# Peptides against a protein of PDB entry 3OGK: the designs that were tried, part 135

Target 1, 307 residues: chain A of PDB entry 3OGK
Amino acid sequence: ATPDRLSRRFPNLRSLKLKGKPRAAMFNLIPENWGGYVTPWVTEISNNLRQLKSVHFRRMIVSDLDLDRLAKARADDLETLKLDKCSGFTTDGLLSIVTHCRKIKTLLMEESSFSEKDGKWLHELAQHNTSLEVLNFYMTEFAKISPKDLETIARNCRSLVSVKVGDFEILELVGFFKAAANLEEFCGGSLNEDIGMPEKYMNLVFPRKLCRLGLSYMGPNEMPILFPFAAQIRKLDLLYALLETEDHCTLIQKCPNLEVLETRNVIGDRGLEVLAQYCKQLKRLRIERGADEQGMEDEEGLVSQRG

## One batch from the design tools (peptide; made by RFdiffusion4, then SolubleMPNN)

Design b1_p21_3_s1 (from b1_p21_3, 7 letters changed)
Fold by OpenDDE base, seed 2:
Structure b1_p21_3_s1 (fold): chain B 307 residues (1-307), chain A 21 residues (1-21)
Amino acid sequence: as target 1 above (307 residues)
Amino acid sequence: MSRVELGEEIRNRGIVFEWEE
């Protein structure tokens, strides 16, 4: 479909999702600049799609100019922007979005590749937004943003229910968790093992409504921090966890209300048996191959045809 | 494998097994 054909047929369109690149582009099988540029679509949105509230670009090339044009065209009418696995922009483009779209509810840039100039975009969001419900920059690399701005967002956005972040030290997010009273989902962060302080994270207090969780680099020593609320967990993202088969079994047994599990093949047939036994509400299971698991001859650490 | 290397490898994975009820 062409942008002009879309606007003529659906002048009152409220939600648009565009997919540009095949998945193979993410593996450098094709040039990075191959696929869809959002520019023609942003032009059409700006001129003719004046009721558009939700924009989702998936695997597309997005420039700062595209983001600036979109931001100015939709302003406070933009409720959702998802830059899903996109590339071509910098944090200046994000700054334009949060500056002009002050009532945005969902901001996603999960797995997007960008140039980081500064942390001003998150600071601006913290200073002016009170509407945010979903913030997701999971699997991104931000080094210049402040956990204090994330805390400010949590204090000011009472409808904030889902936050996914990059590699923040979890202890730097204590203030954020305390402020995020209605948070139901958290993914990301960084758990850093300290052999000299095995209880480093034991005093971590999570939001009371938290039920969807994925802590990056969580090992067996940190896993017990989940036990007090494991019965209320409905979704676990263990893709970035450092858990072995037995650790999976231990955790799964404590999560009888688990509905969604995402993990690696390290769960093994044994972990799948435990999952089937204890998690009767399970609706979705995602298992990915891990590179770290290719060298493990441990028969228990692989999902076989039995599982 | 370092934690950083694991994260990078996971992001570049192409094979996913998914089951839905």
Scores: peptide ipSAE 0.038, ipTM 0.553, DockQ to the pose 0.529
Fold by OpenDDE base, seed 1:
Structure b1_p21_3_s1 (fold): chain B 307 residues (1-307), chain A 21 residues (1-21)
Amino acid sequence: as target 1 above (307 residues)
Amino acid sequence: MSRVELGEEIRNRGIVFEWEE
């Protein structure tokens, strides 16, 4: 579909999802002549889609100018922006979004590639937003944003239920977790092993409603921090965990209410057997092949056709 | 391989198998 055809057919469109050309799929929702740029769509949104509240760009090229135009055109009417695996923008574009769209509820930039100029966008969001429900910059790298701003967001946004972040040191997020009383989902962070302080994370307190979790770089020594609330875990992201097959088995046995598991091949057939035995509510299983499994000679660390 | 390197490698080269009921 072309932008102009869409607006003519659906002038009262409230939600738009655009997918760029999938790496593996021949089916394009966007004409090839547009090269995956959002610019023509943003122009059409600005001019003709006055009721649009939700925008989801997937695998699109998005410039700061596109974001600025979108932000100004939709302003406080924009409730959802998802930049899913997008590229071409900087943090200036994000700043424009959060500056002009002060009632945004969902802001996602998961797996997007961008140039980081500063941390102003998160600070601005922290200073002015009280509506945020979902913040997701999972699998991104921000070095210039402040954990304090994340804490401020948690304090001010009472409806904040899902936060996915990059490589924040988990101990820097203690204030955030304390403030995020209604948080149900957290992914990301960074657990850093310290041989001199093996128990440095043992006093970490998570939000009481937390049931969807994915801690990055969680090893077997850190895994016990989940045990007090493992029974309430419904979704577990272990893609970036440093758990071996036996560690998976240990954790899975403690999560009888698990509905969604995302992990690597390291779970092995043994882990899958344990999963089938203990997780009767499982609805979705995602297994990724990691590079670390390529060197493992241990057959238990591989998922076979039997699993 | 560092923890960070592992994370990056998974993001860039991971093959996904998904089962949904």
Scores: peptide ipSAE 0.038, ipTM 0.563, DockQ to the pose 0.468
Fold by OpenDDE base, seed 3:
Structure b1_p21_3_s1 (fold): chain B 307 residues (1-307), chain A 21 residues (1-21)
Amino acid sequence: as target 1 above (307 residues)
Amino acid sequence: MSRVELGEEIRNRGIVFEWEE
């Protein structure tokens, strides 16, 4: 489909999702056609799609100019922007979005590649937005943003229900968790093992409604922080956890209401058996086997036809 | 390896098993 054909056919379009080429291909090849760039679509949105409130770009090249044009064209009518595995922009583009789209409810940059100039975009979001429901920059590397701004967002956005972040030290997010009273989903952060202080994270207080989570680098020593509310966990992302097969079994047994599990092959057939035994409400299971696990596989860490 | 890099490796070279009901 072309942008112009879309607008002619659907002048009242509310939501648009575009998928580009696979990310690997985009990095290796100079796109020969517009299909990899959002520019033609942003132009069409600006001119002809006046009711568009939701935009999702997946695996596309997005420039700061594209973001600026989109931001100015849609302003407070833009409720959702998802830059899913996109590239080509900087934090200046994000700043433009949050500056002009002050009523944005969903902002996603998950797995996007960008140049980080500063943390101003998150600060601006914290200072002016009260509508945010979903913030997701999972699997990104923002080094210049402040956890204090995240706390401010939580305080000001009472409808904030889902937050996925990069490598914030979890202890720096204590204020955020206290402020995020309605938070249901949290993914990311960084748990850092301290042999000299095994109780480092035991006093973490999570939002009362938290039921979907994935704590990055969570090992068996940190896993007990989930036990007080494990029965209310509905979704668990263990993709970036540092849990072995037996640790998976331990945690799964404590999550009888688990509906969604995402993990790696380390769960093994044993973990799958435990999952089947204890998690009768399971609706979705995703197991990923990455190259990182090559050579680390043992009999228990393998998923076979048994599971 | 960063989390981002790990994620990319998993997605690009990994095997995915998914079940939904």
Scores: peptide ipSAE 0.028, ipTM 0.549, DockQ to the pose 0.633
Fold by OpenDDE base, seed 4:
Structure b1_p21_3_s1 (fold): chain B 307 residues (1-307), chain A 21 residues (1-21)
Amino acid sequence: as target 1 above (307 residues)
Amino acid sequence: MSRVELGEEIRNRGIVFEWEE
């Protein structure tokens, strides 16, 4: 499909999703310059798609100029922007989006590759947005953004229900969690083991409505922080958790209302058996092959046909 | 392998087995 054909056929289009690259087993094997540029689409959006409020680019090349043009063209009419596994932009492009689209409800750049110049985009979002419902920069590498801005967003955006972040130290997000009273989903952060303070996370307080969760680098020592609300957990993302098979069994047993589980093959047949036994509401199971499970074909921590 | 390295490695993979009811 071409942009011009789309606009002619659907002049009142409100939502656009574009896919530039096919799925592959290894993302890093797909050249970043392969696929589609969003430029011609942004041009068409700017000129002809005046009712467009939702844009989802998946595996496309997006420049700062593209983002700037999109931002200015749609302004406060843009409610959703998803840069899903995109590349080619910097944080300047993000800054343009949040500066011009002050009523954005969903902002996603999950697994996108970009150049980070500064943390101004998140600061600008924090200072001016009150509409945000979903913020997702999961599996990204932001080092210059402030957890305080995330807290401000939580304070100002009363409809904020889903936040997925990169490698923030989880203790730096205490203020965020306190402010995010309506948060239902959180993924990311960073749990860092401290031999001298094994219980440093035990007093972490999560939002009361939290039911979809994925804490990065959560090990067996940190896992107990979930136990007080494990019964209300509906979705777990354990892809980046550092749990062994036995740890999976322990956690799963405490989550009888689990509907979605995402994990690595370390869950093993034993973990799957426990899952089947205790999680009767399970609707979706995703198992990825982790690097840590590579070469352990004969170990318990593997999913076989038995599981 | 550090926790960060593990996370990066996992992030770059797309080998998924999925079951949905």
Scores: peptide ipSAE 0.031, ipTM 0.558, DockQ to the pose 0.506

Design b1_p21_3_s2 (from b1_p21_3, 10 letters changed)
Fold by OpenDDE base, seed 5:
Structure b1_p21_3_s2 (fold): chain B 307 residues (1-307), chain A 21 residues (1-21)
Amino acid sequence: as target 1 above (307 residues)
Amino acid sequence: KSRVEIGREIRERGIVYEWEE
């Protein structure tokens, strides 16, 4: 549909999801004729979609100007913005969103490509938002944002239930975890090996309601930090975990209530057997080819045959 | 490699297996 046709047909539209080309194409020059730019849609939203509260752009080109226009047009009526695998904007655009949309509940920019100007957007969000439920900048690179702002968000947003972040050192998030009392989902961070301090992360305290988890670079030495609450884990993202097959087996056995598992082919047939044996509530299994597992062609074939 | 770089590589290889009820 075209923006104008959509607004005419559905003037009271509350939720809009736009899908662009697959992400592989986002790194190439995207022709203007394929409709990958959100600009015409933002124009239509601004003019004619006055009840729109949820916007999801997937694999779209989004400029700072687009975000600014959207922010000003929807203001506190905007509850959800998902920039899912989008490109073309900077943190200035994000700043505009959080400045004008102070009641935003869901802010997602997972796997989006952008230019980082500063950390002001997260600071502004921390200073003014109390409505946030979902914050997701998973698989992004922010070097200029502060873990303290994330902690402030957790403290001020009582309904904050899901947070996915980039490469924050997990120890810098101790304050965040303490503040995020209602957090159910956390993904991201960075677990860094320290040969001299194998117990570096053993004293991490997670939110009591945490049940969906993905810790980046979690190895077998860090894995035990999950054991005290493994029985309450419903979702595991192990895509960026540094676990071998046996480690997978160990962890899976401790997660009898697991519903969703995302991992790499390193899980192997043995891991799948253990999963089937211990995780009777499993609803979704995602297995991806790991970049580090190029040598396991035989197991990749076996896993593919089971699907 | 950064997490983003790893993620990109994984995405380029694609999903080997996905099962959802």
Scores: peptide ipSAE 0.027, ipTM 0.642, DockQ to the pose 0.692; fails the geometry check
Fold by OpenDDE base, seed 2:
Structure b1_p21_3_s2 (fold): chain B 307 residues (1-307), chain A 21 residues (1-21)
Amino acid sequence: as target 1 above (307 residues)
Amino acid sequence: KSRVEIGREIRERGIVYEWEE
């Protein structure tokens, strides 16, 4: 499909999702007419798709200029922007989006590759947005953003229900968790080992409605922090957890209402058996491949054709 | 390896098995 054909046929389009080629292809010398650039689509949106409020770019090349044009064209009418596995932009582009689209409800840049100039985009979002429901920069690398801005967002956006972040130290997010009273989903952060303070996370207070969770680098020593609310957990992202097979079994047994599990081969056939036994509401299972040599796996930490 | 390095390596992996009802 071409942008012009789409706008002619659907001038009142409210939601657009574009999918590019796999990410690996985007790092090669790509011709301008490859179709992986959002530029022609942004032009069409600006000129002819005046009711568009939701935009999802997946594996597309997005420039700061594209984001600036989109931001100015849609302004407060833009409710959803998803830069899913995109590349080509900087935090200046993000700043333009949050500056002009002050009523945005969903902002996603999960697994996107970008150049980080500063943390102003998150600060601007914190200062002016009260509509945000979903914020997702999971599996990204930000070094210049402030956890205090995230706390401010939680305080001001009372409909905030899902937040996925990069490698923030979890203890720096205490204020955020306290403010995010309606938060249902949290993924990311960083749990760091401290031999001198093995229980430094035990007093961490999570939002009361939290039911979808993925804590990065959670080991067996930190896992007990989930036990008080394990029965209300509906989704677990254990892709970046540092749990062995037995730890998986322990946690799964405590989550009888689990609907979605994402993990690695370390769960093993044993973990899958436990999952089948205790999690009768399971709807989705994802198991990542590859050797889990970095983890705490034992000989049982392999998924075979048995599972 | 640091935990951060482990996380980076994991992100490069693909899905072995996935199902949804």
Scores: peptide ipSAE 0.026, ipTM 0.656, DockQ to the pose 0.489
Fold by OpenDDE base, seed 1:
Formats: structure tokens, C-alpha cells, sequence
Structure b1_p21_3_s2 (fold): chain B 307 residues (1-307), chain A 21 residues (1-21)
């Protein structure tokens, strides 16, 4: 469909999801082919879709100008913006969004590629937003944002239920976790080994309602921090965990209410057997190839077609 | 390899198997 056809057919559209070409195919996009660019859609949103409150761009090219136009056109009416695997923007575009859309509830930029100029966008969000429910910049690289701003967001946004972040040191998020009383989902962070302080993470206090979790770089030494609330875990993201097959078995058997598991081939057939045995409520299983397959996985760490 | 490097490499990998009820 073309933007103009959509707006003519559905002038009162409240939610729009656009899917661009797969990233592999985006390399073949020519400037004349606007199918991968959000610009013509943002123009139509600005002019003709005045009730639009939810926008989801997937695998689209998004410029700062596009974000600025969208932000100004929708302002506080914009409740959801998802830049899912998008590219072409900088943090200036994000700043425009959070500056003008002060009642935004969902802000997602998961797996998006962007140029980071500063951390002002997160600071602005922290200073002015009280409506945020979902913040997701999972699998992104922000180096200039402050964990203090994340804590401020948690304190001010009482409906904050899902936060996915990049590589924040988990200890820097202690204040965030304390403030995020209603948080149900957390993914990301960074667990770092410290030979001089092996138990540095053992005193981490997670939000009481936390049931969807993915801690990046969690190894077997850090895994026990989940055990006190493992029974309430419904979703685990182990894609970026540093767990072997046996570690998977150990954790999975402690999560009888697990509904969603995302992991790597390292789970192995043995891990799948344990999963089937202990996780009777499992609804979704995602297994990806990991970097560890090339050198660290024993034969037991491979998922076969038998499992 | 650092944990960060391993994590980056993992993110570049595709889905091998997915099951949904």
C-alpha cells in the first residue's frame, strides 16, 4: 500500500506498523525507491493521520528530520514509537521525539543502528515524562547516556513495566531497580567478572514483580542471583548469557513457570529434555546460533533434530 | 574474547530454531 492510499482509506487510523525490506535486501535500495524510507509515510502521518497514536517502523530508514516531523505532528498524542531494526537517525532525532512527545508510553529502538551524539534524549525523557510504560533500546550501543536518568525515569513513571537496555553495568542500575517497583520485564545490562570481588552481584535486589528477564553476560557464577525468584520467571532471554549446557539445565529446572525461552544451541538436547520435563507451561522456544559454537561447545551443546 | 565481544558476535547470529504454541 502507498501512504496516500492508506490515509484516504483510513483517515482515523490510530496504529500504523510498517515493515521494510529485510536488512539484507536494504543494501539494494536505491534513493528513488521510497519503500524503505519512512519519509513519505511521515508526511502522510503529519498531514492526514491526525488520530495516529502508535507508530511502528520495522527495518526502515529513518532520518532525524523524519523523527522531528513526526514528533511535532503528533506531539502528546503519540503514545507509541517503535524504531525496530531501523537506521539512519542520530540521538538528535530521539531528542526531538522525547521533547515533543511528553506523554509517550512506549519508546523502542531495539536493534536499531544510529549515530550517538549525546545522552540528552534520555535526560529529557527523565525530566519530563511520567507516562512511560515500555522503554526498549535492547541490543543498541549507547555510551553517553546516564544510568541516573534511567533511575529518574523509574521513579517518575509509576506504570513502567518493561525496560530493555544496552550494556549498563548492572551495579549502576541498583538505584533503577529499587525505584522501578512495578517492573515486570528487564533485559540487557552487563555482568562483568571481577576476580577480586567474585560476589559483587550476589546482593542485587530485583523488582518484586520481575518475571521476564534477560541479563547479558550472565555466567554460572552470577546465575544464582536468579534463584530466589526463579519460580516466578515466565520469560528468559539467555541469548547473551554465558551459560553452558549444564548451567542451562540447572536454571531451567528452577523455572517451572517458564513460558518463553530464548537461547542458543548451547542448551543442547539435554537442556531441551530438561526443559520438557520441568517447564510444562512453555509456549515459545527460540534457539539461535551462538559464537560459542565455534570453539567452546562440546557435542552435548548442540541441538539436534531429535530434540 | 571479552564477554562484550562474545555478546556482539551472538547478536549477529540468526535464528536456528523457533517453536510457538
Amino acid sequence: as target 1 above (307 residues)
Amino acid sequence: KSRVEIGREIRERGIVYEWEE
Scores: peptide ipSAE 0.028, ipTM 0.618, DockQ to the pose 0.495
Fold by OpenDDE base, seed 3:
Structure b1_p21_3_s2 (fold): chain B 307 residues (1-307), chain A 21 residues (1-21)
Amino acid sequence: as target 1 above (307 residues)
Amino acid sequence: KSRVEIGREIRERGIVYEWEE
């Protein structure tokens, strides 16, 4: 559909989701057809979609100018912006969004590729937003943002329920976790093994309502930090955990209320058996191949077609 | 390879199984 046809047919559209071509196709084809660029859509949103509250761009090319135009056009009416696996923008574009859309509730840029100029966008968000419910920059590479701003967001946004971040040292997020009293979901961070201090993370205090969790680089030594609240875990993201098959079995058996599991092939048939045995409320299972699995020829670490 | 490096490499994805109720 063309943007103009959409606005004519649905002038009161509240939610728009656009899906671009797969990334592999985007690199080779400067699309003769603007189908990969959000620009025509942003123009249409700005001019004709005055009730639009939610925008989801998936695998689209998004420029800073596009973000700036969108931000100014929708301002505080924009409640949701998802830049899902998008590219072409910088943190200046994000700054424009958070500057002009002060009542944004959902901001996602998961797996997006961008140029990072500074951490001002997160600081601005921290200083002015009190409406945020979902913040997701999972699997991104921000190096210039501050965990203190994340803490400020948690303090100011009482409805904050889901936060997914990049590679923050988890200990730097202690203040964030303390402030995020209503947080139900957390993914990301970085757990760094310290042989000299094995209990480095044992004193981590998680939000009381936390039930959806994915700690990056969590190994078997850090896994016990979940045990006190494992029974309340409903979703686990183990894609970036450093758990072997046996570790999966150990954790899964402690999560009887697990509804969603995302993991790698390392779970193996044994892990799947344990999952079936202990997790009777399971609703979704996703198993991915990881780069580390190329070396694990061990039959136990492979999910067979029988499972 | 450091643990962190290994974890970063895991970002390469290939779905082998997906189930949803």
Scores: peptide ipSAE 0.046, ipTM 0.704, DockQ to the pose 0.435; fails the geometry check

Design b1_p21_3_s3 (from b1_p21_3, 7 letters changed)
Fold by OpenDDE base, seed 2:
Structure b1_p21_3_s3 (fold): chain B 307 residues (1-307), chain A 21 residues (1-21)
Amino acid sequence: as target 1 above (307 residues)
Amino acid sequence: MSRVEIGEEIRNRGVVYEWEE
């Protein structure tokens, strides 16, 4: 399909999702020249798709100029922007989006590769947006953004229900969690083990409605922080957790209302048996091959054909 | 509301099991 054909066929298009070619590099090594350019599509959107509210680019090359053109063309009519596994832009492009699209509800940069110049985009979003429902920069590398801006967003955006972040220290997000009263989903952060302070995270208070969760680097010592609300958990992302098979079994037994589980093959046949026994509401299971498959020949940590 | 999705997605990350009750 060509951009010009799209606008002629669907002049009143409200939602567009463009998928580039699959990238060979699934992690941080995404070549900048891999995928399709969004430029011709952004031109067509700007000129002819005046009712477009939702844009989703997946595995595309997106420049700051593309983002600036899109932002100015759609302005406050843009409700959703998803830069899913995209590359080619900087935080200046993000700044343009949040400056011109002040009523944006969903902003996603999950697994995107970009050049970080500063944290101004998140600050601008915090100062001017009150409509945000979903913020997702999961599996990204932001070093210059402030957890205080995230807290401000939570205070100002009463409809904020889903937030996925990079490697923020979880203790720096205490203010955010307190402010995010309607938050249902949280993924990311960083749990840092301190052998000298095993109870470092035991006083962490999560939002009352939290039911979809994925804490990065959560080990067996930190896992008990979930136990007070484990019965209300519906989705778990354990892809970046540091849990062994037995830890999975312990946690799963406490989550009888679990609907979605994403984990690694470390769950093993034993974990799958426990899952089947205790999680009768389960609808989706994702098991990824962990990097650890090369080293642990241990029979207990593999999903076999029996599972 | 017209929604258009263009492009092919190959999911090569892990195994996904989905079932409807």
Scores: peptide ipSAE 0.045, ipTM 0.630, DockQ to the pose 0.112
Fold by OpenDDE base, seed 1:
Structure b1_p21_3_s3 (fold): chain B 307 residues (1-307), chain A 21 residues (1-21)
Amino acid sequence: as target 1 above (307 residues)
Amino acid sequence: MSRVEIGEEIRNRGVVYEWEE
């Protein structure tokens, strides 16, 4: 499909999702002439897709100029922007989006690669947005954004239900969690073990409606912080958890309402057996290969075809 | 509301099991 053909066929298009060529795919899903750049599409959106409210770019090259053009063209009509595994932009592009699209409800940049200039984009979002429902910069590296801005967003955006972040120290997000009264989903953060302070995270209070969770670097010592609300957990992301097979078994047994599990091969056949036994509401299971699995000879940490 | 999705997603990083009751 070409941008011009899209607009001619769907002049009243409200939602667009473009997927770039998978790195491993031999099939040319995108014409070679476009190289995965969003520029031609942004031009078409700006000129001819006046009702477009939702844009999802996956594995595309996105420049700051593209984001600026999109932002100015759609302004407050843009409700959803997802930069999913995209590259080529900086935080200046993000700043343009949040400056011009003040009614944006969903902003995603999960697994995107970008150049970080400053934290102004998050500050601007915090100062002016009251509509945000979903904020997702999971598996990204931001060093210049402030947890205080995230707290402000939570305070001002009453409909905020899903937040996925990078490597914020979880204790810096205490104010955020307190403010995010309607939050249902949280992923990311950073749990840092302190041998001298084993109870460092024991007083962490999560939003009452939290049911989709993925804490990064959660080990067996931190895992008990989930136990008070484990029965209400419906989705669990353990991809970046530091849990062994037995830890998985322990946690899964406490999550009888689990619907979605994302984890690594470390769950093993034993973990899968426990999952089948205790999680009768399970609808989706994702098992990824962990980087560490190449070295662990222990048969218990591998998912076999029998599981 | 017209929604258009262009492109194929190849999930190469893991096995995903999805079932509907």
Scores: peptide ipSAE 0.038, ipTM 0.622, DockQ to the pose 0.108
Fold by OpenDDE base, seed 4:
Structure b1_p21_3_s3 (fold): chain B 307 residues (1-307), chain A 21 residues (1-21)
Amino acid sequence: as target 1 above (307 residues)
Amino acid sequence: MSRVEIGEEIRNRGVVYEWEE
């Protein structure tokens, strides 16, 4: 499909998702000269798709100019922007989006590669947005954004339900968690073990409605911070946790209402057995390859056909 | 039609097991 064909066929389109890495059979839908760039699509959106409120770009090249054009064209009508595994933009592009799209509800740049110039985009979002429901920059490397802006967002956006972040020190997010009263999902952060202070994180207070969680670098010493509300956990993302098989077993036993688990093969057959025993509401299980996959199938910490 | 999805991605996430009901 071409941009012009799309607008002619669907002039009242409200939601658009573009995937930049099509299967071979679908490759002919993208002109060769476009090479996965969003530019021609943004042009078409700007000119002809006046009702478009949701845009999802996956594995596409997005420039700051593209984002600026999109932002100005849709303005407060844009409710959702997902830059999913995209590249080619800087934080200036993000700044343009949040400056012009002040009623945006979902902003995602998960796994996107970008040049970070400053943290102004998050500050601008914090100062002017009250509509945000989902903020996701999981698996990104922002070093210049402020956790205080995240706290401000939580305070001002009463409908904020899902936040996924990069490598913020979790203790810097204490204010955020206190402010995010309606937060149901949190992923990311950084737990840093301190041998001199083993209880560094034990007094963390999480939002009362939190039920979908993924704490990065959570080890067995930090895992107990989940125990007070483990029974209400519905989804766990353990992809970036530092848990061994036994740790998985310990945690899973405490999450009887778990519906979704994402983890690595370190869970092993033993972990899967425990999962089956204690998590009767499980609906989805995702096990990814980890660095430990090169072991024998019969070894603990590996998933085999037994699980 | 209010929603359009264009393109199909080849799965290359290193997923060992995925189950959904």
Scores: peptide ipSAE 0.036, ipTM 0.610, DockQ to the pose 0.215
Fold by OpenDDE base, seed 5:
Structure b1_p21_3_s3 (fold): chain B 307 residues (1-307), chain A 21 residues (1-21)
Amino acid sequence: as target 1 above (307 residues)
Amino acid sequence: MSRVEIGEEIRNRGVVYEWEE
């Protein structure tokens, strides 16, 4: 499918999802010169897809120019932009998006690779957006954005229900959590163990509606933070948690309403047994191989085919 | 609302079990 063919076939297209690097079987459906660049698609969107509200680029090359063109072409009509595992842009491109698309509801750049110039994009978003429902820059490396802007977003965007962030120190997000009264999902942050202050995070207050959670670097000492609302948890992302098999078992037992679990093979067969026993509402399970666990052949941390 | 998805999702990160979407 070419961009021009798409617009001719679907002139009233409202949602477009483009997946780059498809399986070999789909290469015949993608123009050879496509190269994974969004440029020709953005051109087509700008010219012919005037009703497009949602754009999802997955594993594509996206330049700042592409983002700028898209932003200007769709402006406040753009409700969703997902740069899912994309590359090629900088924070200038993001700035253009949030500057021109002031009514954006979903902004995702999860696992995207980009050059960070400054934190202006998040600041601009904080200053002007009141429509945001989903903000997701999970598994990204932003060093120049401010937690205060995130707090401002939470305060101004009453419909904000899902926020996934990079490696913010979780204590810097206290204000954010307080402001994000309707937040249902949070992923990311950084829990940093302090041997001298074991209760460093015990006073952390989460939004009351929080039910989907993934705290990065959460260890067994921090895990008790979840216990007061563990029964409310429906989704856990433990991919970046520092939990051992027994810790998984402990947490899972406290989450009887768990529907989605994402974790590493450290859960082991034992963890899976506990999961099956206590989480009867489980709908999805993702088990990834930890990069570092390839070397620790400890049998207890491996999921066998029997699980 | 016309929604178009182009491309296949490659799941290379691990084992995913999905009972319901």
Scores: peptide ipSAE 0.037, ipTM 0.615, DockQ to the pose 0.166; fails the geometry check

